# Peptides against a protein of PDB entry 4Z5W, part 167

Target 1, 305 residues: chain A of PDB entry 4Z5W
Amino acid sequence: IPDVFLELNKLWYFSAQSNLFNGEMPRSLSNSRSISLLSLRNNTLSGQIYLNCSAMTNLTSLDLASNSFSGSIPSNLPNCLRLKTINFAKIKFIAQIPESFKNFQSLTSLSFSNSSIQNISSALEILQHCQNLKTLVLTLNFQKEELPSVPSLQFKNLKVLIIASCQLRGTVPQWLSNSPSLQLLDLSWNQLSGTIPPWLGSLNSLFYLDLSNNTFIGEIPHSLTSLQSLVSKENAVEEPSPDFPFFKKKNTNAGGLQYNQPSSFPPMIDLSYNSLNGSIWPEFGDLRQLHVLNLKNNNLSGNIP

## One batch from the design tools (peptide; made by RFdiffusion4, then SolubleMPNN)

Design b2_p24_2_s1 (from b2_p24_2, 12 letters changed)
Fold by OpenDDE base, seed 4:
Order: sequence, then structure tokens, then C-alpha cells
Structure b2_p24_2_s1 (fold): chain B 305 residues (1-305), chain A 24 residues (1-24)
Amino acid sequence: as target 1 above (305 residues)
Amino acid sequence: PITTYDENPVIKNDDEEIINSLLS
């Protein structure tokens, strides 16, 4: 990428994703006063990520996913006072989340999907201080760590939480009950154990629940049949989605699917590939908005209602 | 699992098609 951004004093959006750009980010780009949205995803950019937050006063969205950046997570990002959305997926950091992120009040959406992030306890302890955090994606990190169950953890405004494919140990954490606005929860492909907690059914905005491929035992909580978002259409709050898309591979298709918004996910309860027992509740029939009910590969018995 | 990086998805923005296929 050429070092010409100093001259581009009116450049608001720079979208250069899915190219063959290599080398480092040009210094003029890292000092751009005009850029609000910066997307360089799916390139071969390298070096350390450095942004001059004192200069980049208009930066609101940063997508650097799928690049060859190295080094630490930039600890100065909280100084970018308007920065809301960060996608650092598939950047191999091999790092912990910086302590400075406790002060990241502008942050609304964060993804570190497959970024070699370590220490989930520290990560969640830090990120709970981000009062505006609505979307958190941590898939393919924290390998074989324990999902913290510390009741003091509080994500008041959390709407989307995805911590899949981490081989995490532990249980569904009680602190998630402190996130009443939670709409999408994916904890699939972990080693989570215990019972599925009944309080999940109290999350009135929860329309997408993936607990598949864990070691959950016991009965399906009857409270899941009363998920308000799946009973009635009323809770489709059009909220600002993150400026980055989501991707999900269908088990049946060789290809993945792109979802531009969390609301584009079909309303779903996936409890497949666990050790759940008991019967399927007939009251699942009350979930008129439910598109996918996946209960396969469990120890369920009785009649299919 | 859901991610935020492209693993060469075959189908993009097929949310409606997925929904329709599930309702069908």
C-alpha cells in the first residue's frame, strides 16, 4: 500500500480487503485524520500493528483480519476515542488482551477469532470494563483453558457472545445471567460440562443458542420452551451490527456461509452432541419463531412430541 | 462454530436462502 494518505485528507472509508497487499501498513495511513472505516482484511500485510490514535481521531471501524501481522495487540487502541469495531480475526498474536482495554469505552464490537489469544480469565476480566461492548467473538482461542465462572463478571450490554471451538472446560457461567440483552450465544465445540442452566430461558432476547459438541448432562431445561424471542416476533431490535461479517460452516456443505448481521442467523437452539437425557418437551411447539431445533446425538428418550 | 474471518465461503449473504430452506 503506498504511503500517500497524508494527501487524502478527505478519505473517510478505505476498503481494500481481499487483495494481495503485502508489507507494512504505510505510516501515513496509521496517522490519517480523516479515515473512519479502515478495512484491510484478507491480505498479506505484515509487521506490527501500529495506529497513532492521537492522529486517527475519526477512526470508528478497524478490520485487519486475515493478515500476517505479528507482535503484540496494540495497547494504545483505547486511545482511539471513536473506535467502536475491531476485527483482528486470524492474526497470530500469541498474546493476552492488553490491560489498557479496561479503558476501551468506545468499543462496541470485538473479534479475535482464531488469533492465538491466551488467558480467557484475564480477557474476560479486562473486557467486562468495556461498558459499550455488545459483540464479543473469541472463537478458536484459549485452547483447553477453563471458562471462568466468577459471579462478579458482568457484561451488561452484551448481545453477541461467541466463544466456540476453544476446548474450554467448566460449566455455563452464571455471570452470563447478568447479560439480559444477550441475543446470540455460541459456546459450541468446547468441553463444557454440568447441566444446562434454567436461567438461560430467562434471556428474553436470546434467539440463537449453540451449546453443541460439549459434555452437558441432565435434562433440557424446560425454561428453554419459554424463550420470549422465540415465542413472539416483538424483540427484533434493529441494533447497529458490527462492521464485520460472521461466518459459519454448514456441516452439510463444503463451503461456509457469510452472515452480514447477527440478526441474519436463523433462530436456533442447538444442543446436539452432548449427553443430555430425558424427553423432548412438547412445549417446544410454543417456540413459533424457532427455525432450527437440533437435539441429535444425545441420550434423549421417550416420544417425539 | 461462528467466526469473523473468511474461510472461502461458497455462499455469501445467503441468509434468506438458509431461512427459506429451513422453513421449507
Scores: peptide ipSAE 0.409, ipTM 0.759, DockQ to the pose 0.256
Fold by OpenDDE base, seed 1:
Structure b2_p24_2_s1 (fold): chain B 305 residues (1-305), chain A 24 residues (1-24)
Amino acid sequence: as target 1 above (305 residues)
Amino acid sequence: PITTYDENPVIKNDDEEIINSLLS
């Protein structure tokens, strides 16, 4: 990318995604006063990520996903006072979340999906201080770590939490009960154990629950049959709208599907590939908004209602 | 109706990895 952004003093939106750009991010770009949305996703950009937050006063969205950046996570990003959305997916950091992110009050949406992030305990302890954090995607990190269950963790405004494919140990953490606005929870493809907690059914905004491919035992909580968002449409909950898309692969041989909004996901309960026992509750029939109920590959018994 | 725009973005091989990384 040429170093010409000083001349582009009115440039508000720069999208150069899915090209063949290589080399470092231009210095003039990292000092742009005008840019609000920056997307360089899916290129071959390299070097260290550096943004001059004192200059980039209009920066609201940053998408650098799928690049060959190296080095540390930029600890100065909280100084970008308008920065709301960060997508650092598929950047191999091999790092912990910076302590400075405790002060990241502008942050609303963060993805580190497949970014070799380490220390989930520290990450969650830091990120709980981000009072405006609504979307957190941490898939394919923290390999074989333990999901912290510390009840003091509080994500009051969290709407989307995705921590899938981490091989995480532990249980469904009680601190998630402190997130009453949670709409989408994906903890699939971990090594989570114990029972599915009944308080999950109290998350009235939860329309998408994926706990598949874990080691959960016991009965399906009856409270899941009363998830208010799946009973009625009346809860027009404010949709989380991160500036980055979501992707889900349906089949190993199929192309992935892009979901531009979390609301584009079908209302779903996926508890498949666990060790759940007991019956399928007939009251699942009350979930009139539910599109997908996946209970396959469990130890369930009795009649199918 | 949630129009699943089945526009297969010209998913470069790198996008498939992102797809798998964001949601399993």
Scores: peptide ipSAE 0.300, ipTM 0.673, DockQ to the pose 0.045
Fold by OpenDDE base, seed 2:
Structure b2_p24_2_s1 (fold): chain B 305 residues (1-305), chain A 24 residues (1-24)
Amino acid sequence: as target 1 above (305 residues)
Amino acid sequence: PITTYDENPVIKNDDEEIINSLLS
């Protein structure tokens, strides 16, 4: 990418996604006063990520996913006072979340999906201070760590939490009960154990639940048959989505399906590939908005209602 | 599992158009 952004003093949106750009991010781009939305995803950009937050006063969205950047996570990003969305997926940091992110009050959406992030306990302890954090994606990190269940953790405004494919140990954390606005929860492909907690059914906005491919035991909580978002067609207030898409593979051989909004996911309960027992509750028939109920590969018995 | 990256990104050869737009 040429170092010409000093002349582009009116440039508000720059998207150069899915190209063959290599080398470092231009210094003039890192100092742009005009840019609000920056996306350089799916390139071969390298070097250290550096943004001059004192200059980049209009920056609201940053997507650098799927690049060859190296080094540490930029600790100065909280100084970008308007920065709301960050996608750092598939950047190999081999790092912890910076302590400075405790001060990241503008942050609404963060993804580190497959970014070699370490220490989930520290990450969650830091990120709970981000008062405006609504979307958190941490898939493919923290390999074989323990998911902290510290009751003091609180994500009051959290709507989307995805921590899949981490081989995490532990239980469904009680601190999630402090997130009453939670709409989408994916904890699939971990080593989570214990029972599925009944308080999950009290999350009235929860329309997408994936707990598949874990080691959960016991019965399916009856409270899941009373998830309000799946009983009634609530007018999902079109809340501002992250400025980055989500991807979900349908099968191992297909490319990931792109979902531009969390609301584009079909309403789903996936509890497949666990050790759940007991019956399927007939009251699942009350979930008139439910598109997908996946209970396969468990120890369930009785009649299918 | 849900991610925020495409595992099979379609690389578009739009580099020349972007470079030309930045240099014009």
Scores: peptide ipSAE 0.443, ipTM 0.772, DockQ to the pose 0.889
Fold by OpenDDE base, seed 5:
Structure b2_p24_2_s1 (fold): chain B 305 residues (1-305), chain A 24 residues (1-24)
Amino acid sequence: as target 1 above (305 residues)
Amino acid sequence: PITTYDENPVIKNDDEEIINSLLS
């Protein structure tokens, strides 16, 4: 990328995703006063990520995903006072979340999907201080760590939580009950154990639940049949979605489907590939908005209602 | 699992116009 952004003093949106750019980010770009949205995802950019937050006063969205950046996560990002969305997916940091992120009050959406992030306990302890955090994606990190169950953890405004494919041990953490606005929860492809907690059914906005490919035991909690978002079509206020898309593979051989908004996911309960027992509750028939109920590969018995 | 990256991104040349504008 050429070092010409000093001359581009009116540039508000720079999207150069899915190209073949290599080398480092040009210094003029890292000092741009005009840029609000910056997307350089899916390139071969390298070096350390550095942004001059004192200069980049208009920066609201940053997507650097799928690049060859190295080094530490930039600890100064919280100084970018308008920065709301960050996608750092598939950047190999091999790092912990910086302590400075406790002060990241502008942050609304964060993804570190497959970024070699370490220490989930520290990460969650830090990120709980981000009071405006609505979307958190931590898929493919924290390999074989334990999902902390500390009840003091609090994500009050969390709408989307995805911590899939981490081989995490532990149980469904009770601190999630402190997130009453949660709409999408994906904890799939871990080593989570215990029972599915009944308090999940109290999450009235929860329309997408993926607990598949874990080691859950016991019965399906009856409270899941009372998930209000799946009983009645509440006008889900289209909350501002993150400025980055989500991807989900349906089939192993198919490309990932792109979902531009969390609301684009079908209403779903996926409890497949666990060790759940008991019956399917007839009251699942009350979930009139449910599109997908996946209970495959469990120990369920009785009649299908 | 849900991610925020495409594993097999098709490089679309749709951004060539932006690149050309920056190189001019």
Scores: peptide ipSAE 0.416, ipTM 0.762, DockQ to the pose 0.688

Design b2_p24_2_s2 (from b2_p24_2, 11 letters changed)
Fold by OpenDDE base, seed 5:
Structure b2_p24_2_s2 (fold): chain B 305 residues (1-305), chain A 24 residues (1-24)
Amino acid sequence: as target 1 above (305 residues)
Amino acid sequence: PITTYDENPEIKNNDEEIINSLLS
């Protein structure tokens, strides 16, 4: 990428994703006063990520996903006072979340999907201070760590939480009960154990629940049959989606389907590939908005209602 | 699992067009 951004003093949106750009980010780009949205996703950019937050006063969205950046997560990002969305997926940091992120009040959406992030306990302890955080994607990190269950953790405004494919141990964390606005929860492909907690059914906005491919035991909580978002068509307030898309593979051999908004996911309960027992509750028939109920590969018995 | 990256993104070789747009 050429170092010409000093001359582009009116440039508000720079989208250069899915190209073959290599080398470092040009210094003029890292000092751009005009840029609000910056996407360099899916390139071969390298070096350390550096943004001059004192200069980049208009920066609201940053997508650097799928690049060859190295080094630490930029600790100064919280100084970018308007920065709301960050996609750092598939950047191999091999790092912890910086302590400075406790002060990241502008942050609304964060993804570190497959970014070699370490220490989930520290990460969650830090990120809980981000009061405006609505979307958190931490898939493919924290390998074989334990998902902290500290009840003091609080994500009050969290709407989307995805911590899949981390081989995490532990149980469904009780601190999630402090997130009453949660709409989408994906904890699939971990080593989570215990029972599925009944308080999940109290999350009235929860329309997408993926607990598949874990080691959960016991019965399906009856409270899941009372998930309000699945009983009645609540006017899903079209809340501002993150500026980055989501991807989900349906089949092993298929490309990932792109979902531009969390609302594009079908209403779903996926409890497949666990060790759940007991019956399917007839009251699942009350979930008139449910599109997908996946209970495959469990120890369920009785009649199908 | 849900991610925020495409595993097999179509890389469009439009670098020249972008560079030209930046230099114009």
Scores: peptide ipSAE 0.468, ipTM 0.788, DockQ to the pose 0.874
Fold by OpenDDE base, seed 4:
Structure b2_p24_2_s2 (fold): chain B 305 residues (1-305), chain A 24 residues (1-24)
Amino acid sequence: as target 1 above (305 residues)
Amino acid sequence: PITTYDENPEIKNNDEEIINSLLS
């Protein structure tokens, strides 16, 4: 990428994703006063990520995912006072989330999917201070760590939480009950144990629940048959989606499906590949908005209602 | 699991839809 961004004093949107750019980010780009949205996703960019937040006063969205950046997570990003969305997926940091992120009040959407992030306890303790945080994606990090259950953790405005494929130990954390606006929860492909907590059914906006491929035991909470978002259409508030897409593989041999918004996910309850027992509640028939109910590979018994 | 990166980025077709969604 050429070092010409000083001359581009009106450049608001720079999208250069899915190219073959290599080398470091140009210094003039890291000092751009005009750029609001910067996407360099899916390139071969390298070096340390550095942004001059004092210069980049208009920066609102940053997508650097799937690049060859190295070094630390930029601790100065909270100084980018308008920065809302960050996608750092597939950047191999091998790091903890910086303590400075506790001051990241502009942050609304953050992804570190498959970025070699360590210490989930520290990460969540820091990120809970981000009062505007709505979307948090931490898939493929924290390998074999314990999902903290500290009741003091509070994500007031959290709508999307994805912490899948981490081999996390522990239980479904009670602190999630402090997120009444939660719409999408994916904790799949972990080593979570215990029972599925009944308070999950009190999350009135929860339309997508993936707890598949864990070690959950006991009965399916009857309260899941009362998820209001799955009973009625009333809660489909089109909220501002993150400025980065989501990807989910349907089949092992199929390409990943892209979902541009969390609302593009089909309403789903996936409890497959656990050790759940008991019957399927007939009241699942009340979930008129439910598209996918996956209960396969459990110890369920009785009649299918 | 849900991620925020394409595992098979050779399928370039989806980037235009993202840009359009961000600009709308």
Scores: peptide ipSAE 0.452, ipTM 0.794, DockQ to the pose 0.303
Fold by OpenDDE base, seed 2:
Structure b2_p24_2_s2 (fold): chain B 305 residues (1-305), chain A 24 residues (1-24)
Amino acid sequence: as target 1 above (305 residues)
Amino acid sequence: PITTYDENPEIKNNDEEIINSLLS
């Protein structure tokens, strides 16, 4: 990318995604006073990520996903006072989340999907201080760590939590009960154990639940048949979505489906590939908004209602 | 699992035209 952004004093949106750009980010881009949205996703950019937050006073969205950046996570990002959305997916950091992120009050959406992030306990302890955090994606990190269950963790405004494919140990953490606005929960492809907690059914906005491919035991909580978002349509709050898309593979050999908004996901309960027992509750029939109920590959018995 | 990256991004050549237009 050429170093010409000093001349582009009115540039508000720069999208150069899905190109063949290599080398480092231009210094003029890292010092742009005008840029609000920056997307360089799906390139071969390299070097250290550096943003001059004192200059980049209009920066609101940053998508650097799927690049060859190296080094540490930029600890100065909280100084970008308007920065709301960050996508650092598929950047190999091999790092912990910087402690400075406890001060990241502008942050609303964060993804580190497949970014070699380490220490989930520290990550969650830091990120709980981001009071405006609504979307958190941590898929393919923290390999074989323990999901912390510390009840003091609080994500009050959290709407989307995705911590899939981490081989995490532990149980469904009780601190999630402190997130009453949670709409989408994906904890799939871990080694989570214990029972599915009944308090999950109290998350009135929860329309998408993926607990598949874990080691859960016991019965399906009856409270899941009373998820209000799946009973009635009235609570579909169209809220501002992250400036980055989501991707979900349906099949191992298929391309990932792109979802531009969390609301584009079908209402779903996926409990497949566990060790759940007991019956399927007939009251699942009350979930009129449910599109997908996946209970396959469990130890369920009795009649199909 | 849900991610925020495409594993098989289609390289759309169309964005080079935007950069070239900014350089011209």
Scores: peptide ipSAE 0.476, ipTM 0.790, DockQ to the pose 0.758
Fold by OpenDDE base, seed 3:
Structure b2_p24_2_s2 (fold): chain B 305 residues (1-305), chain A 24 residues (1-24)
Amino acid sequence: as target 1 above (305 residues)
Amino acid sequence: PITTYDENPEIKNNDEEIINSLLS
């Protein structure tokens, strides 16, 4: 990418995704005063990520996903006072979340999907201080770590939490009960154990629950039949979606489906591939908004209602 | 699992839809 952005003093949006750009990010781009939205996703950009936050005063969205960047996560990003959305998916950092991110008050949406992030305990302890954090995607990180169950963790404004495919140990953490606005929870493809906690049914905004491919035992909590978002069509206030899309593979060989908004996910309860026992509650019939109920490959018994 | 990257980005030239969604 040429180093010409100093002359582009009116450039508000720069999208150069899905190209073959290589080399480092141009210094003039890292110092752009005008750019609000920067997307360089799916290129071969390399080097260290550096943004001059004192210059980039209009930066609101950053998508650098699927590049060959290396080094540390830029610790100065919290100084970008208007930066709301960050997608660093598929950048191999091999790092922890910087301690400076506890001061990242502008942050609303963060993804580190498949970015070799380490130390989930530190990550969650830091990110809980981001009071405006609504979307957190940490899929394919923290390999074989333990999901913290510390009750003091608090994500009050969290709407979307995705920590899938981490081989995480532990249980469904009680601190999630402190996230009453949670709409989407994906903890699939971990090594989570214990019972599915009844308090999940108290998350009135929860319309998408994926606990599949874990080691959960016991009965399906009856409280899941009372998930308010699945009983009645609540007017989901269309809050601004993250500036990055979500991807979910349906089949191993198929390209991932793109979901531009969390609301584009079908209302779902997926408890498949666990060790759950007992019966299917007839009261699942009360979940009139539910599109997908997946209970496959468990130890369930009795009658199908 | 849900991610925020496309594993096969070459197929989805839907960059315009993303731009439009970000500008709306």
Scores: peptide ipSAE 0.485, ipTM 0.810, DockQ to the pose 0.314

Design b2_p24_2_s3 (from b2_p24_2, 14 letters changed)
Fold by OpenDDE base, seed 4:
Structure b2_p24_2_s3 (fold): chain B 305 residues (1-305), chain A 24 residues (1-24)
Amino acid sequence: as target 1 above (305 residues)
Amino acid sequence: PITTYDENPVLKNDDEKLIESLLS
């Protein structure tokens, strides 16, 4: 990328994703006063991520995912006072979340998926201080760590939490009950155990629940049949979605589906590939907005209602 | 509507594997 961004004093959006750019980010780009949205996703950019937050006063969205950046997570990012969305997926940091992120009050959406992030306890303890954090994606990190169950953890404004494919141990953490605005929860492909907690059914905005591929036991909580978002068509207020897309494969042989916003996911309960027992509640018939109910590969018995 | 934008399958596969790992 050429070092010409000093001259581009009116440049508001720079979208250069899915190219073959290599080398480091040019210094003038890291000092741009005009850029609000910066996307360099899916390139071969390298070096240390450095942004001059004192200069980049308009920066609101940063997508650097799928690049060959090295070194530490930039600890100065909280100084970018308007920075809301960060996508650092597939950047191999081999690091913990910086302590400075406790002060990241502008942060609304964060993805570190497959970024070799370590210490989930520290990460969640830090990120709970981000009062505006709505979307948190941490999949393919924290390999074989324990999902903290510390009741003091509080994500008041959390809407989307995805911590899948981490081989995490532990139980569904009660601190998630402190997130009454939670809309999408994915804890799939872990080693989570215990029972599915009944308080999940009290999350009135929860329309997408994936607990598949864990070691959950016991009965399906009857409270899941009363998930308000799945009973009635609440007009989910189009809240500002993350500036980064989501992707999900429907089938192993199908191309991945891109979801530009969390609301684009079909309303779903996936409890497949666990050790759940008991019957399917007939009251699942009350979930008129439910598109996908996946209960396969469990120990369920009785009649299908 | 789930809009499947067919961007380049190789690059999608990596972000898709990432997000599939996020969503799976």
Scores: peptide ipSAE 0.307, ipTM 0.668, DockQ to the pose 0.041; fails the geometry check
Fold by OpenDDE base, seed 3:
Structure b2_p24_2_s3 (fold): chain B 305 residues (1-305), chain A 24 residues (1-24)
Amino acid sequence: as target 1 above (305 residues)
Amino acid sequence: PITTYDENPVLKNDDEKLIESLLS
């Protein structure tokens, strides 16, 4: 990418996704006063990520995902006072979340998907201070770590939490009960154990629950049959979605489906591939908004209602 | 069985893969 962005004093949106750009990010781009939306996703950019936050006063969205960047997570990003959305997926950092992210009050959506992030305890302890954080995506990190169950963790405004495919140990953490606005929870493809907690059914906005491919035991909580978002059409307040899309693979060999908004996900309860026992509650029939109920590969018994 | 997908590095944005993994 040429170093010409000093001359582009009116450039508001720069999207150069899915190209073959290599080398470092141009210094003029890292110092752009005009850019609000920057996406360089799916390139071969390298070097250290550096943004001059004192210059980049209009930066609101940053997508650098699927690049060959190296080094540490830029600790100065919280100084980008308007930066709301960050997508750093597939950047192999091999790092912890910077302590400076405690001050990241502008942050609304963060993805570190498959970014070799380490220390989930520290990450959650830091990110809980981001009071405006609504979307947190941490899948394919924290390999074989323990999911913190510390009740003091608070994500008050969290709407989307996705921590899948981490081989995480532990239980469904009680601190999630402090996230009453939670709409989408994915903890699939971990080594989570224990019972599915009944308080999950008290998350009135929860329309998508994936706990599949874990080691959960016991009965399905009856409270899941009373998830308000699945019983009635709540007016989903169209809150601004993250500027980065979501992707779900339907099948191992299929290309992932792109979901531009969390609301584009079908209402779902997936408890498949666990060790759950007992019966299927007839009251699942009350979940009139539910599109997908997946209970496959459990130890369930009795009659199908 | 954890199907080790051959990580053919199709430069699918790992947000895409991650969100795919998050959503799968």
Scores: peptide ipSAE 0.254, ipTM 0.642, DockQ to the pose 0.047; fails the geometry check
Fold by OpenDDE base, seed 5:
Formats: sequence, C-alpha cells, structure tokens
Structure b2_p24_2_s3 (fold): chain B 305 residues (1-305), chain A 24 residues (1-24)
Amino acid sequence: as target 1 above (305 residues)
Amino acid sequence: PITTYDENPVLKNDDEKLIESLLS
C-alpha cells in the first residue's frame, strides 16, 4: 500500500479488503486524521500493528483480520477514543490481551477469532471493564485452558458471546447470568462439563444458544422452555451490529454462511453431541419463534412431544 | 458415531465470506 494518506486528508472510509497487499501498513495511514473506517482484511500485510491514536481521532472501525501481522496486540488502542469495532481474527499474535484494554470504554465489538490469544482468565478479567462491550468473539483461542467460573466477572451490556472451539474445560460459567441482555451464546466445540444451568432460561433476550459438542450431562433444563425471546416475537431492536459479519458452516463441505447481523441467525437451541438424558419437555411447543431445535446425539429418551 | 468435527465454528470462515459480502 503506498504511503500517500497524508495527501488524502478527506478520506473517511478506506476499504481495501480481499486484495494481495503485502508489506507493512504505511505510516501515513497509521497517522490518518480523517479515516473513520479502516478495513484491510484478507491481505498479506505484515509487521507489527501500530496506530497513532493521537492522530487517528476519527477512527471508529478497524478490520485487519486475515493478515500476516505479528507481535503483540497494540496496547495503545484504548487511546483511540472513538474506536468501537475491532476485528483481529486470524492474526497470529501469540499473546495475552493488554492490560490497557481495561480502559477501552469506546469498544463495542471485539473479535480475536483464531488469533492465538492466550490466558482466557486474564482476557475476561480485562474485558469486563469495557462497559460498552456488546459483541465478544474469542473462538479458536485459549487451547485447553479452563473457562473461568468466577461469579464476580460482569459483562453487563454483552449481547453476543462466542467462545467456540477452544477445547475449554469447566462448566457453563455463572457470571453469564450477569449478562441479562445476552442474545447469542455460542460455547460449542469445547470440553465443557456438568449440567446445563437453569438460569440460562432467565436470559429473556437469548434467541440463539449453541452448547453443542461438549460433555454436558443431566436433563435439559425445563427453564429453556420459557425463553421469552422464543415464546413471543419480541421486536428485536435492531441494535447497531458490529462492522464485521459472522460466519457459520452448515455442512463440512459447504462454505460457511455469512451473517451480517446477529439478528440474521435463525432462533436456535443446539444441544447436540452431548450426554444429556431425560425427556424432551412438551413445553418446547411454547417456543413459537424457535426455528431450530437440535438435540441430536444425546442420551434422551421417552416420547417426542 | 462419526463425530464430524466441523472444525469451522461460526467465525472461522468469517474472513472469506466477509470478503464476498463486502465486495458484494
């Protein structure tokens, strides 16, 4: 990418994703006073990520996903006072989240999907201080770590939490009960154990629950039949979605489907590939908004209601 | 049981299709 952004003093959006750009981010770009949205996703950019937050006063969205950047996560990003959305997926950091992110009050959406992030306990302890954090994606990190269950963790404004495919040990963490606005929870493809907690049914905005491919035991909590978002068509307030899409593969051989907004996910309960027992509650018939109920590959018995 | 390890949870292929939708 040429070092010409000093001359582009009116440039508000720079979208150059899905190209073959290599080398480092040009210094003039890292010092742009005008840029609000920067997307360089899916390139071969390298070096360390550096942004001059004192210069980049208009930066609101940063997408650097799927690049060859290296080094630490930039600790100065919280100084970008308008920065709301960060996508750092598939950047191999091999790092912990910086302590400075405790001060990241502008942050609303963060993805580190498949970014070799380490120490989930530290990550969650830091990120709980981000009071405006609504979307958190940590898929494919923290390999074989334990999901912390510390009840003091608090994500008050969390709407979307995805921590899938980490081989995480532990149980469904009770601190999630402190997130009453949670709409989408994906903890699939871990080594989570214990029972599915009944308090999940108290998350009135929860329309998408994926606990598939774990080691959960016991009965399906009856409280899941009372999930208000699935009983009645709540007008899901179209909250501003993150500036990055989501992807889900339906089939191993299919390209992953793109979801531009969390609301575009079908209302779903996926408890498949666990060790759940007991019956299917007849009261699942009350979930009139439910599109997908996946209970495949469990130890369930009795009649199908 | 053939556990099809669908190795690509929700956000693995996010990069490629995000590309397609933003180019679309």
Scores: peptide ipSAE 0.112, ipTM 0.576, DockQ to the pose 0.062; fails the geometry check
Fold by OpenDDE base, seed 1:
Structure b2_p24_2_s3 (fold): chain B 305 residues (1-305), chain A 24 residues (1-24)
Amino acid sequence: as target 1 above (305 residues)
Amino acid sequence: PITTYDENPVLKNDDEKLIESLLS
């Protein structure tokens, strides 16, 4: 990318995603006073991520996903006082979340999907201080770590939590009950154990629950049949809209589906590939908004209602 | 809306990995 952004003093939106750009981010871009939205996703950019937050006073969204950046997560990002959305997916950091992110009050949406992030305990302890954090995607990190269950963890405004394919151990953490606005929870493809907690059914905004491919035991909590968002349409659920898309493959051989908003996901309960027992509750029939109920590959018995 | 982008091969590998990262 050429170092010409000093001349582009009115440039508000720069999208150069899905190109063949290589080399480092130009210094003039890292010092742009005008840019609000920066997307360089799906390139071959390299070097260390550096943004001059004192200059980049208009920066609101940063998408650098799927690049060959190296080095540390830039600890100065909280100084970008308007920065709301960060997509660092598929950047191999091999790092912990910086302690400075405790002060990241502008942060609303963060993705580190497949970014070799380490120490989930530290990450969650830090990120809980981000009072405006609504979307957190941490898929393919923290390999074989333990999901912390510390009850003091609090994500008050969390709407989307995705921590899939981390091979995480532990249980569904009680601290998630402190997130009453949670709409989408994906903890699939881990090694989570214990029972599915009944308090999950108290998350009245939860329309998408994926606990598939874990080691959960016991009965399906009856409280899941009372998920208010799945019973009625009446809840004007504020849609979490991160500036980065989500992707989901339906089949191994199919192209990935892009979901531009979390609300584009079908209302779903996926508890498949666990060790759940007992019956399928007839009251699942009350979930009139549910599109997908996946209970396959469990130890369930009795009648199908 | 679910947008099925025609998988540009350059987009495919990165979106596939992001997809694999989100689906896995």
Scores: peptide ipSAE 0.349, ipTM 0.699, DockQ to the pose 0.044; fails the geometry check

